# Ledger of designs, part 176: peptides against a protein of PDB entry 6J54

Target 1, 223 residues: chain A of PDB entry 6J54
Amino acid sequence: NENLFASFIAPTMMGLPIVTLIIMFPSLLFPTPKRLINNRTISIQQWLIQLTSKQMMAIHNQKGQTWSLMLMSLIMFIGSTNILGLLPHSFTPTTQLSMNLGMAIPLWSATVFTGFRYKTKTSLAHFLPQGTPALLIPMLVIIETISLFIQPVALAVRLTANITAGHLLIHLIGGATLALLNINTMTAFITFTILILLTILEFAVALIQAYVFTLLVSLYLHD
Target 2, 42 residues: chain B of PDB entry 6J54
Amino acid sequence: QFQFTGIKKYFNSYTLTGRMNCVLATYGGIALLVLYFKLRSK

## One batch from the design tools (peptide; made by RFdiffusion4, then SolubleMPNN)

Design b2_p21_3_s1 (from b2_p21_3, 14 letters changed)
Fold by OpenDDE base, seed 2:
Structure b2_p21_3_s1 (fold): chain B 223 residues (1-223), chain C 42 residues (1-42), chain A 21 residues (1-21)
Amino acid sequence: as target 1 above (223 residues)
Amino acid sequence: as target 2 above (42 residues)
Amino acid sequence: SMLDALLETLNRLLLKLLELL
């Protein structure tokens, strides 16, 4: 049973955690442009960043667009770490709930506090939806307050659960394929095909979860 | 614009000001209840 | 109209719950 979660254990070398290096490694894949006409890979990256930036910032005002750099860095970080985590026997930092909470809570707090600071009336009014029956107002305000505090937890858990479940499934199917290679090659081939399809799906999930995480943070900022 | 009179002018679920006041009133009420029970326990 | 408002409120709560999931 412990073997199932062995891939989620933080790797260490010489008693020192190398998780910090793993977290920083994706940054090396995105070099800064130094030329007017960059390499093909850098150009594609910039193009994707511009597209995602335009889509994500379309809902924000001019003041909200100041968060574009932060949000784009967030999506690039989560996306790159999730994609790299799908490599065989790789450690994905985003599978750690502590890391995702470490990202979700400060960002959520920043969005909530910025909302209260610059749009106090609207932010306070957000706790009560329009058209609520008078008798349900106190209860609904309490529910909305609880919902607000659950948002960072749900944001972190969603990302963690999706990535972790994907990794776990890949490892289980991968282990099954290896075990079946010595028993039945035909069945192993079928299982391997499923593993490939699942891996492709997990690549999509990795990108979607990164986008959803960043989008929700952006939406909380917009209120 | 909704025209409300009396207490509904300040506490309504349709206007922005009314919603804000309702939220503040609910938080104030909860705070007073918590304060009451805390003082009662002493 | 009050029933409709209640249903709308319930719908909003369900949608918010779905957003959290």
Scores: peptide ipSAE 0.295, ipTM 0.838, DockQ to the pose 0.019
Fold by OpenDDE base, seed 5:
Structure b2_p21_3_s1 (fold): chain B 223 residues (1-223), chain C 42 residues (1-42), chain A 21 residues (1-21)
Amino acid sequence: as target 1 above (223 residues)
Amino acid sequence: as target 2 above (42 residues)
Amino acid sequence: SMLDALLETLNRLLLKLLELL
């Protein structure tokens, strides 16, 4: 089992962590447009960004639309890193819980603090749902407060667990296919087919998790 | 629309202002309890 | 009416637990 988790160890070169370079690499895949008529790849990227931006910001009012740049940058970062991580023997920074917490906690805290600054009455009222019996009010307020603090943890763990589980399955099935090549070629072919189907599924999961992460951050902003 | 009189006007679970006051009262009560136990130990 | 309010509160708590999953 130790060999299975070897791909999740932070890579170092000459004692220096190269994780920072890996994190910055996806930004190179999305260059800024300089011309009115750009390449096909850049045009498709901009079109996708516009569609996702329109869909996500439809929920927010004029003040919430200020967060569009940050939310779109977040979804592009998480999505690109997750897709690149599906390559065999590649390191994905989003598999590290520390990385996801480093993104989730500041964004969550920013949304909560902005809510308290501009919508103090509504934000405080969210700790108590409407129509609660008078006897259960103190207990429900405590539970709702605890639930609020669990949100950043759930956000980070969900992303980490989904991507990590996908990586483990790909490595396990990939290793099994290589082992079966010398034992039974027919069984190896079946296992290889499952591996291909699993990789396609993980591509979809990578995009969905990036979208869900950004959507939940946006939803917390709206309250 | 709900019509409340007396204490229920300020502390209710149906109006926005009432819910806010209930939350503040709960936090204030917890803070006072913690303060009481802290002062009792000294 | 109080029983209905209690059931509604319970359902809301269950929905929040499901949201965490």
Scores: peptide ipSAE 0.297, ipTM 0.826, DockQ to the pose 0.018
Fold by OpenDDE base, seed 3:
Structure b2_p21_3_s1 (fold): chain B 223 residues (1-223), chain C 42 residues (1-42), chain A 21 residues (1-21)
Amino acid sequence: as target 1 above (223 residues)
Amino acid sequence: as target 2 above (42 residues)
Amino acid sequence: SMLDALLETLNRLLLKLLELL
């Protein structure tokens, strides 16, 4: 049981947390461009950033587009950390709920406060859907208020659960494959095939969850 | 196009202003209830 | 009328709950 969750323990060296170094490592994979025509890797990265930025900012006006830099940095950070976390026996910081809450709560609060600051009337009206029967207004407003406060928690838990579940599943199937090698090699081969398919799926999940996390933050900003 | 008269002009679920007022009224009511129970316990 | 509005409200709430999942 300890070996199953060993990969989720925060790594330390001489009592010092290495988590900070792990979090900072993805930034090294995205160097700043220096030339008009850069290397293939940098060009592809810039192209992907441009595509994602266009998709995310399409729902925002000029004021909302000011958040583009932050949102793009967020998706790049989460996406890169999630992908790097799929390396064998690697630690994924985004599997830690504390980290995801640390990102979700400030971003959520910023979007909510920005909405109240610039669109106070619309933001307050958002607590009551249009066309609600008069008798249901007080109850619905309460529910919408609770829903708003659950948003940062749901945002963090969604990311954490998806990445953590993927890692656990890979470990379980991998462990089962190793156990079956000495019992039935054919069954072990089938399990190994499932493991490969699962790892491919988790790569996709890693990117999708990063995108969804950022998109939802952006959507909250849109109000 | 919505035309409301009386109290419905200020408290409705269709207009932006009406929705805002309903939300504020709800929060105000809850605040008053909380205040009432706090004062009652003393 | 009122029933339709209630059902629409319920549907909206359910959709919001699904978004949280």
Scores: peptide ipSAE 0.269, ipTM 0.832, DockQ to the pose 0.019
Fold by OpenDDE base, seed 4:
Structure b2_p21_3_s1 (fold): chain B 223 residues (1-223), chain C 42 residues (1-42), chain A 21 residues (1-21)
Amino acid sequence: as target 1 above (223 residues)
Amino acid sequence: as target 2 above (42 residues)
Amino acid sequence: SMLDALLETLNRLLLKLLELL
């Protein structure tokens, strides 16, 4: 079963890791606008960025809207890497838990610290939900504290698991399709059809997971 | 909407200040317990 | 009222657990 996870190994060329280049590659897909009226592709990209920016930052005040650039860059990065990862024989950096933790922990810590700096009372009060019975207050505060520390882990694992599961399923069905080509062509055609439907689903999942990741970071900031 | 008197004014689960005080009291209690066990072990 | 508060807290905890999934 090691062959199933071989595609998730960090790629190297002559012993040098090329993961850095793979991570930087999506940045080439989003060139900076140079004209007042740009190309259709750039215009669509800018429109999508503005649309998602308005949606994400609608829950934030002016101080929270300062994070719009970072959040938009994050969603563009995760979304683009996830979509590019669906290319055949492509390595998806977001399937690596280390990368997602590397993104989740600093962003989570930044949101928590900003909350404590500017909204100390609200942040401290968040550890105790409203209407809690008096006897359950100490236990619930402890649980809420633990929940806070689990947030970056859950954020990273959710993204990693969803993307990895999709990739594994595509590889499994794809491998099965190739194996069945020499055995039964009709069954291979059926599995290939399922593969196509699955790839369409994974494109949606890739975008949704990028959105959910950034949305949760944004919600933690709104705390 | 909630009127509390006495200790309930400072320690309640409905008001913002009350919730904050409850959290601080809980952390303070845990810190004191940890300190107690640390000093007891010596 | 106390039972309702307990049920509400339980529901909130369950929702938080579901958010982790």
Scores: peptide ipSAE 0.273, ipTM 0.835, DockQ to the pose 0.018

Design b2_p21_3_s2 (from b2_p21_3, 15 letters changed)
Fold by OpenDDE base, seed 2:
Structure b2_p21_3_s2 (fold): chain B 223 residues (1-223), chain C 42 residues (1-42), chain A 21 residues (1-21)
Amino acid sequence: as target 1 above (223 residues)
Amino acid sequence: as target 2 above (42 residues)
Amino acid sequence: DVLEALEKTLNELLLKLLELL
């Protein structure tokens, strides 16, 4: 059991946690352009960022578009960390619930407070859906209030659970494949094929979870 | 536009103002209930 | 509106994922 979760232990060297360096490492992969015409890799990165930015900010007004820089940095950070985490024997910081909560709670709070600041009436009215029967109004307001406070938790847990479950599954299937190599080579080959397909799926999941996380933060801002 | 008369004018689930008032009334009611029980316990 | 937008986005992402598989 301890071996299964060994990959989720924070790495340390000389008694010092290297988690901070691992978290900062993805930023090195996205250098700031200094030329009008950049190299191919930077150009592709900028193109992808522009496309995702246009898609995510399409639902927001001009005031909401002020959050574009933060939201794009968030998706790039989560996406890059998730993808890098799929490398062999790599540590994914986003598997740590503490990190995801550290991102989710402030961003959620910022969106909620921004909503209350600029659209107080609409934000308060959001606690009561339209067309609610009069007798259910008090109960529904309470439920919606609870739902609001569950949002940051759900946001963090969703990201953490998906990435962690994926990593765990890869390790389990990988371990099973290695065990079957000495028992039945044919079944081991089948299991290995499943492992490859699963790893490809996890790459997609990593990107999707990054997008969903950022999108939900954006949607909460939109109210 | 919905035409409401009386109390429904201020407290309804269709208009923005009505929804806001309902939410505020609910929170106010809860706060009063909590206050009542706290004062009763003393 | 938020839920509808989320559902639409998730469906689009799922379709893209299925295309990749």
Scores: peptide ipSAE 0.032, ipTM 0.697, DockQ to the pose 0.029
Fold by OpenDDE base, seed 3:
Structure b2_p21_3_s2 (fold): chain B 223 residues (1-223), chain C 42 residues (1-42), chain A 21 residues (1-21)
Amino acid sequence: as target 1 above (223 residues)
Amino acid sequence: as target 2 above (42 residues)
Amino acid sequence: DVLEALEKTLNELLLKLLELL
């Protein structure tokens, strides 16, 4: 039982947390381009950044596009950390709810405050959907207000749960495969196949969750 | 275009201003209720 | 402190669920 969650324990060395180094490590994988025509890896990275940037910023006007740098850095950070977390015996910081809340709450608050600052009327009106019957207005406003405050929590929990669940599932299926190896080789082969398929899925999930997290933050900004 | 008269001009669920006023009125009402209960207890 | 407590609680719950499975 202790072995199942060992990968999720914050790593320490000599009593000092190594989490800071792990968080900073992905930044080293994305060097700043210096040439017009860069190496293949850098070119692919830049292409992906441009592609995602165009998709996310298409929703925003000129003022919203100012957030492009922050949103792109966010998706790159979360995506890279999630992918690196799938390495064997690696620690994924995004499995820690504290980290995800630490990212979600400030970003959410920033988007909400930005909305109130520049589009006060529209932001306030967003608490009440159009065409609501008069009798339901007070109740619906309360519900929408609660919904707003749940957004940062849902954002953080979604990312944490998806990544953590994936890691646990890989661990469990992997453990089952090893256990069945001596009991029944055929069943072990089946579970191993499932493990491979699951790992591929988790790679996709890692990227998708990074994208969804950033997209939702962007969507909240659009509101 | 919606044409509202009277109180509906200021409080409606169709216009932007009307929706805003409804939200503000709701928050104001809740705040007053909270204040009322606090003052009643003391 | 609250977050740590929450994490501990979640971990305990997960462990209990895994023991049940």
Scores: peptide ipSAE 0.056, ipTM 0.692, DockQ to the pose 0.019
Fold by OpenDDE base, seed 4:
Structure b2_p21_3_s2 (fold): chain B 223 residues (1-223), chain C 42 residues (1-42), chain A 21 residues (1-21)
Amino acid sequence: as target 1 above (223 residues)
Amino acid sequence: as target 2 above (42 residues)
Amino acid sequence: DVLEALEKTLNELLLKLLELL
């Protein structure tokens, strides 16, 4: 059973970690536009960035829209790494909880501190939902405070669990397909069909999880 | 649409200021309790 | 070290879930 998780071990080459190179690789897929009218690939990329930027930042004021560059870079990074992770025998950095916590904690802390600095009253009032009975106020404030500190953990675990679960399922069904090729070809064909359908689903999950991660960071910024 | 008088004006769960004051009062109470137990242990 | 322990715990939980399937 341990071999199932071997693909999630941080890869090394000649004793040196190559995780840094893998993390930096998606940046090569998004070159800076040089022309007013670029090629089709860059034009589609820029269009997607503008579309997601307008959609995600619509809930923010002008000061909140200053975070647009960071949030767009975040979604492009997570999305690209998740999609590249679906390539055969590739390592997905976002399957590592340490990486996701490394992204979630600073971003969460930045949004919380920004909220306290510019919207102190609203941020403090957020610890008490509107309409709470008087007797439940102290308990609910404590629960909401704990909930706040769980947010970065939940953000990291959600991304890690969804991507890791998808990868594991692809590996398991893929391994089963290979094993069944020598036992029953017809059953192997059915399993292979399921693998194809699952792979299509995981492409969607990869993009959705990148979007959800960035969206939640944006919502925390909005307070 | 909410009309509060007296203590309810400052401590309520419907107005923004009231909610803020309730949160601050709760944190203040917890801080005082922690301080009390620390001083009691010494 | 804590993060590595958390990752190990998550992996163990996933293995247990796979055993249930």
Scores: peptide ipSAE 0.098, ipTM 0.719, DockQ to the pose 0.020
Fold by OpenDDE base, seed 5:
Structure b2_p21_3_s2 (fold): chain B 223 residues (1-223), chain C 42 residues (1-42), chain A 21 residues (1-21)
Amino acid sequence: as target 1 above (223 residues)
Amino acid sequence: as target 2 above (42 residues)
Amino acid sequence: DVLEALEKTLNELLLKLLELL
């Protein structure tokens, strides 16, 4: 059982953490365009970025669209790291809760503080839903305040749990497939097919979680 | 359009200003309670 | 309301993915 979690241990080489290099690696896959007519790969990347940008910024006003660069960089980072993490024997930085909290807390704080700074009345009013009975107002305000502070935790845990669970399942089914190769070849083939289907699902989950993470940050900005 | 008179004009759950005032009143009440217990302990 | 709509959309998308598997 301990061997199942070996892939989640932070890799080190000669006492130095290699995690820093792994985090920086996805940035190399998305070079900035330098020509009017770029390579096919770069053109597709820019097209995807434009599409996602239009979808995410559609809910924001002109002042909120200033966050477009940050949100797009975030989705590209999380998405690329999650996809690369699905490679065999690779380490995914987003499986570490500390990494996700390090991203979620500052972004959440920035959105909340920005809301209080520029839209103080609306932000304060957000703690009380419309039409609340008078007797429940104090309790509901307290609950909503607690809910606000749970948001960064939920944001980080959601991403971590989804990616970690996916990796764990891949390792378990992969290990079972290897064990069954010497026992029953037919059963091993079935298990291997399930493994392939699961890996395809995890690719989709990796992209969805990146999108959801960024979208929720955007929604908190919009309030 | 809601027409409120008296205290309901300033404290209501339907208008933006009313909701804001309710939130501020709640936080103020909690702060006063905390201060009361802190001063009582001394 | 937006969060609820997002959760519903996410659940529907996950259900569709499960149906494809």
Scores: peptide ipSAE 0.083, ipTM 0.698, DockQ to the pose 0.024

Design b2_p21_3_s3 (from b2_p21_3, 15 letters changed)
Fold by OpenDDE base, seed 1:
Parts: sequence; C-alpha cells; structure tokens
Structure b2_p21_3_s3 (fold): chain B 223 residues (1-223), chain C 42 residues (1-42), chain A 21 residues (1-21)
Amino acid sequence: as target 1 above (223 residues)
Amino acid sequence: as target 2 above (42 residues)
Amino acid sequence: DVLEALEQTLNLLLLKLLELL
C-alpha cells in the first residue's frame, strides 16, 4: 500500500526540497570544542570519537591513518542520521538508495584508485587469491573482478535495506498496536512490548550499520 | 618459502609478482579474444 | 594436494559470498 511508504517520500516545504537541510542538520549536533574541559555532553562525544578512532585505525598503516578524518566523519554522519531517523514520523536520508550510492561510489573509487596509485603490484595481485590451482586462475580472476564492482553496490544496499526494513517494521508494529488498543488491550500490550524491543534493536542496528559501512570502506583501503 | 623454476617463476599463484602476471595475462587474453571477434565480424 | 587447493578455493568463494550479505 502507498500509505506504508509515505514516510520515505522526500519532504518538501512550499515546493522546495528540505532534504538538504535534513542532511546538514546532524552536523549541528557536534559542535567544535572551545575549552580545555568542555561540558559533559561534548566530553562524552569526544571520548566516543577517540574510542572509535582508535578501534578503526588500529589495523591501518601510517598512510592509511591519513583517512582517519574522512572515516570518522562518515561514521558520525551515518550514525547520527540513522539514530535521528528512528524518531516517530521522521524522514531518514539513509533510506534513500541514491544517497547511499552517492556516498559509497566516490569513497569506493577513491580507495581503489589510492590502492592502484601507491600499491599497484599488491592491488593487481588482489584479483588472484594466493594458492589458487592453475586451471581455476582465469575464472577466479574474472569472479574477483566482478566482486570488486559489486562492492559499492553491496555497501549501499546493505545500509539501505537494514535501515529501511527496520523503519518499516517499527511503523507497522506501531500502527498495529494503535489499532489493537480498541480491540484487545492484552494483545496490544504484547505488541507494544515487541515494539519496544524492536526499537532498541534498531538503535543498535543503526549504529552497527554505520560502523560496518565505515569499516568496510577502510578495509578496502587497506587491501 | 616457495622455490619456482621456469615459467612457474613468472606465472604462479603463490608469489606477489606471479599473481600480478597471471592477472595481466588473463586480462590480455580476454582483450585479444574480444579483438579477434570484432575483427572477424568485419 | 589438489583436493586441499580446491577446498581452499571453495572456502575463499564462500567467504566472498558471505561478504555480500
């Protein structure tokens, strides 16, 4: 039904798209520190950024650590947009495949290009796994080449599908709960409990998907 | 450590240089096949 | 040796399929 997907339509005000403002909004939630010791909220944010930065960049060499700013900005952007998208009747920009492709393709191409520029021999050798039997070499090289081009699509679809499916499920179960309030209060309470558990799960999924997306981009850079 | 002699020294799936050469040979073979079919149709 | 190489290749293909999920 068209009503189920109404929350995924790009919002407009007076005929003008406000999607650009929604995309820029999460950046306002992370102000730059101005003091040596900031307030509690900013200190927690800085601590989380440092913790995630150490975890993400632990596997990278000094050259790969130059991407730390890009990767940390990416995870903060995707994570914040996914969490804000779980608000009731909110529009989540990361549910749009066009947006995720717009992020995945340039980042993927940059990592592949950087690999060919600085690690040409290793990047070319990556198309053939070590220890492959001689008869399977041509076929495996073709499969590995196809796999490379599927990577940006897989990144975009994984993020889009997980966030979209979670968002739809929350709305459907929420709608069912409201409908059952006047029919059977006991079943409505059970459905509401499932909704709460699902919402907690989707908060975790929102953060995990942001982390996985950034991690895979960083992993492609390392390889 | 692997010791290769002859053609296997340059085309193998165990060394970095050997893997690179195998990939280049595969792409070169595909390019030659495509070129052959295009020239055959003319 | 040939069977072990084939098993390793199949495992690598399975890992790539899991990466797509």
Scores: peptide ipSAE 0.290, ipTM 0.831, DockQ to the pose 0.018; fails the geometry check
Fold by OpenDDE base, seed 3:
Structure b2_p21_3_s3 (fold): chain B 223 residues (1-223), chain C 42 residues (1-42), chain A 21 residues (1-21)
Amino acid sequence: as target 1 above (223 residues)
Amino acid sequence: as target 2 above (42 residues)
Amino acid sequence: DVLEALEQTLNLLLLKLLELL
């Protein structure tokens, strides 16, 4: 049991948490461009940022596009941390629910307050879907209100659960593969193949979850 | 195009203003109920 | 009309529940 969850323990060095260093490390992978024509890696990064920014900001007007920098930084941070977390024996900060709540709650509150500030009438009207029967209005408004408050929790849990489940599954299948090496090599080979396929899937999940997290935050901003 | 008369003009689920008023009325009602139960317990 | 509106409301609720997953 200790072996199963050992990779999820926050690492410390001399009693000091090194989680802060792990969180800051991805920023070093994305240097600022200095030239008109940069290196291949920087050019690809900038290209990806431009593509994702165009997709995310397509639903926003000029006022909503002011959030582009924050949203793009968020997706880059979560995406990079998730991918780095798939390295062997690495710690992924996004597997910690506290980390994801720490990101989700402020961003959600900011989007909600921004909506109430600039579009108060529309934001209040959002608690009642259009065309609702008169008898169901009070109940539906309550449900919509509860739904709103569940959004930051769902956002954080979704990211945490997807990344954590992936890590656990890789660990379990990897452990099973090692155990089967001395029992049945053919079965171990099959399990190893599944592990490879799962690892590829988790790479995709790492990127998708980063995108979905940012997209949902952006969608909440759109109101 | 929605043409509402009377109380439906202010409280409807089709117009933006009507929806807003319904939401405010619901919150106001809940607040009054909570207030009533708090005052009743004293 | 009431049944249709109820169905629409239920669909919206289901969509919101699915969004939470």
Scores: peptide ipSAE 0.249, ipTM 0.828, DockQ to the pose 0.019; fails the geometry check
Fold by OpenDDE base, seed 4:
Structure b2_p21_3_s3 (fold): chain B 223 residues (1-223), chain C 42 residues (1-42), chain A 21 residues (1-21)
Amino acid sequence: as target 1 above (223 residues)
Amino acid sequence: as target 2 above (42 residues)
Amino acid sequence: DVLEALEQTLNLLLLKLLELL
């Protein structure tokens, strides 16, 4: 069972952690545009960024739209790292809960503090849902307060669990396929087909989880 | 749409101000309880 | 009206729990 989780261990070269280089690697895939009419790949990237930016920031006012750069950088980072993690024998930093917490906690705290600074009344009122019976008000306020503090944890765990589960399943089915090649070729072919379908699903999951993570941060900002 | 009078004007679950006051009152009550138990233990 | 408010509150709580998943 230790072999299943060996792929999630932080990689090192000669005792030095290379995780920092792996985290910075996706930045090389998104070069800055230098021309008015860039390459097709860069143009598609910029178009996707603009499309997602318009969709994400549609719910925000002008002050909230100041966060567009950070949110777009976040989704590009998480999305690219998740997609690159689906490469064979690749390490995904987003499978590490520490990394996701490191992203979730500061972003969550920033959104909460900005909410209290500019929309104090609305932020305080958010601890009590509308139409709550009078007898349940103290209990719901406490529950909502606890819920607020669980938000960064839930955000990090959701991303970590979804990406990790997908990776584990790919490794398990991939390992089973290799083991069955020497036992029964027909069953190995079936498991390989399932592996391909699963890999396609994980590509979608990788992008969806990046989107959901960024969207939830954006929604907390809209609070 | 909601007309509240008296204490319900300040403490209601429908208006923004009412909800805010309820939250502040709840936190204030909890703070007072914590303070009471802290002082009682001494 | 009170029962409906309670049901709505419970539904909201359930939705919040589902958001954690």
Scores: peptide ipSAE 0.256, ipTM 0.831, DockQ to the pose 0.019
Fold by OpenDDE base, seed 2:
Formats: structure tokens, C-alpha cells, sequence
Structure b2_p21_3_s3 (fold): chain B 223 residues (1-223), chain C 42 residues (1-42), chain A 21 residues (1-21)
């Protein structure tokens, strides 16, 4: 059973955690442009960043667009770490709930506090939906308050659970394929095919989760 | 625009000000209730 | 009117629950 979760253990070298280096590694894949006409890879990256930026910032006012750099850096970080985590025997920092909470809580707090600072009336009114029956107002306000505080937890857990479940499933199916190679080659081939399809799905999930995480943070900022 | 009179003018679920006041009233009520129980326990 | 308001509130709660999932 411990073997199933071995891939989620933080790697160490010489007794020192190398998780910091793993977290910083995705940044090396996105070099800063130095030319008017960049390399093909950099141009594609910039194009994707521009497209995602336009999509995410479309819902925000000009003041909210100041968060574009933060949100784009967030999606690039989570997306790149998730994709790199799907490499064989790789460690994904985003599988760690502590890391995701470390990202979710400050960003959520920042969005909530910015909302209260600049749109106090609207932010306070957000705790009560429009058209609520008068008798349900106190209860609904309490529920909305609880919902607000659950948001960062749900945001972190969603990302962690999806990535972790994907990795776990890949490891289980991968282990099953290896075990079946010595028993029945035909069934092993079928299981291997499922593993490939699952891996492709997990690549999509990795990108979607990064997008959803960033989008929800953006939506909380918009209120 | 909804025209409310009396207490409904300040406490309604339709207007922005009314919603804000309802939220503040609920938080104030909860705070007073908690304060009451805390003082009662002493 | 009260039933419609209740339905709207219920729908809102369901949507929020879906956001948490």
C-alpha cells in the first residue's frame, strides 16, 4: 500500500529537499523574449499567453486587469507543473495540498480584501442574493458566509484531488500492465492501451484544472 | 426601482443598500448573541 | 411568488454547491 503513494513523497538528495528546484524548474521552460521575432517555441508560448489573457481578462474592468500578470503567471505555473508531473516517475508539487492551499488562501484573501476595499457595498451585498424571502435572509447570509470561507479550501482540494487521482490511477494501471506482462500479454496490451488513453486524458485534465483554478480566482476578484 | 417604505426601505433583499443592511444586521445580531452567551457564562 | 422565490433560492444554493464540488 505504501508503494502506491511512493510517487507522492517529496524527493530529497543528501538529506535536503529538492522540491524547491522542482518548483522552479518550469520557469526555465518559458524564457523571456529578447528579439522582435522570437523562436517558434517562444512565439507559440506568447501567442497562447495572449489568448488566455484575453479570455480571462474579458470579464474584468480596467482596474481588474491589473491582476492580469498575476493570473497569467498562476495559470502558467500550475499548468506547467501539472504537465511536467505527468512525465514518468516525476514529482508534481501540485499534488501536495499544502502547496495548493499556499496558493489558494493568499489569492483568495487578496481578492476578498480588494473587493471589500474598493467595492464595499457590493461586496457586503454579495452575502445576500437578490430576491431572497425575508424569512430566509438570516440563514442564507450565514450560508453565504460559510460558503465564502470554504472557497479557498474547495479551490485547493479540487486541484489537488484531480491531479492526485490522475497520478494514482496512472500508477495503478501502469502497475497492472507490468504485472500482466508476465501473465497474459494480450490483456496487458489492452490495459496498456487504456493507460495511454488515460494519460492523454490526464494531460487535458492538467490544463483544465490550471485554467479552472485561475478562472475561479479571477471570478472571485470580479465578484 | 423598488419603492419601499418603513423598515423595508432599509432592509430589503432587492436593493443594494437593503441587502447590505440586512447583512450587517445579521452579523450584528450574531455578534450580540455570541456576546450575550459569553457574558452569561461568566 | 413565494414559491418562485423559494425555487430561486434553492437553485442558487444548488449552483453554489456545484461550485464547491
Amino acid sequence: as target 1 above (223 residues)
Amino acid sequence: as target 2 above (42 residues)
Amino acid sequence: DVLEALEQTLNLLLLKLLELL
Scores: peptide ipSAE 0.268, ipTM 0.831, DockQ to the pose 0.019; fails the geometry check

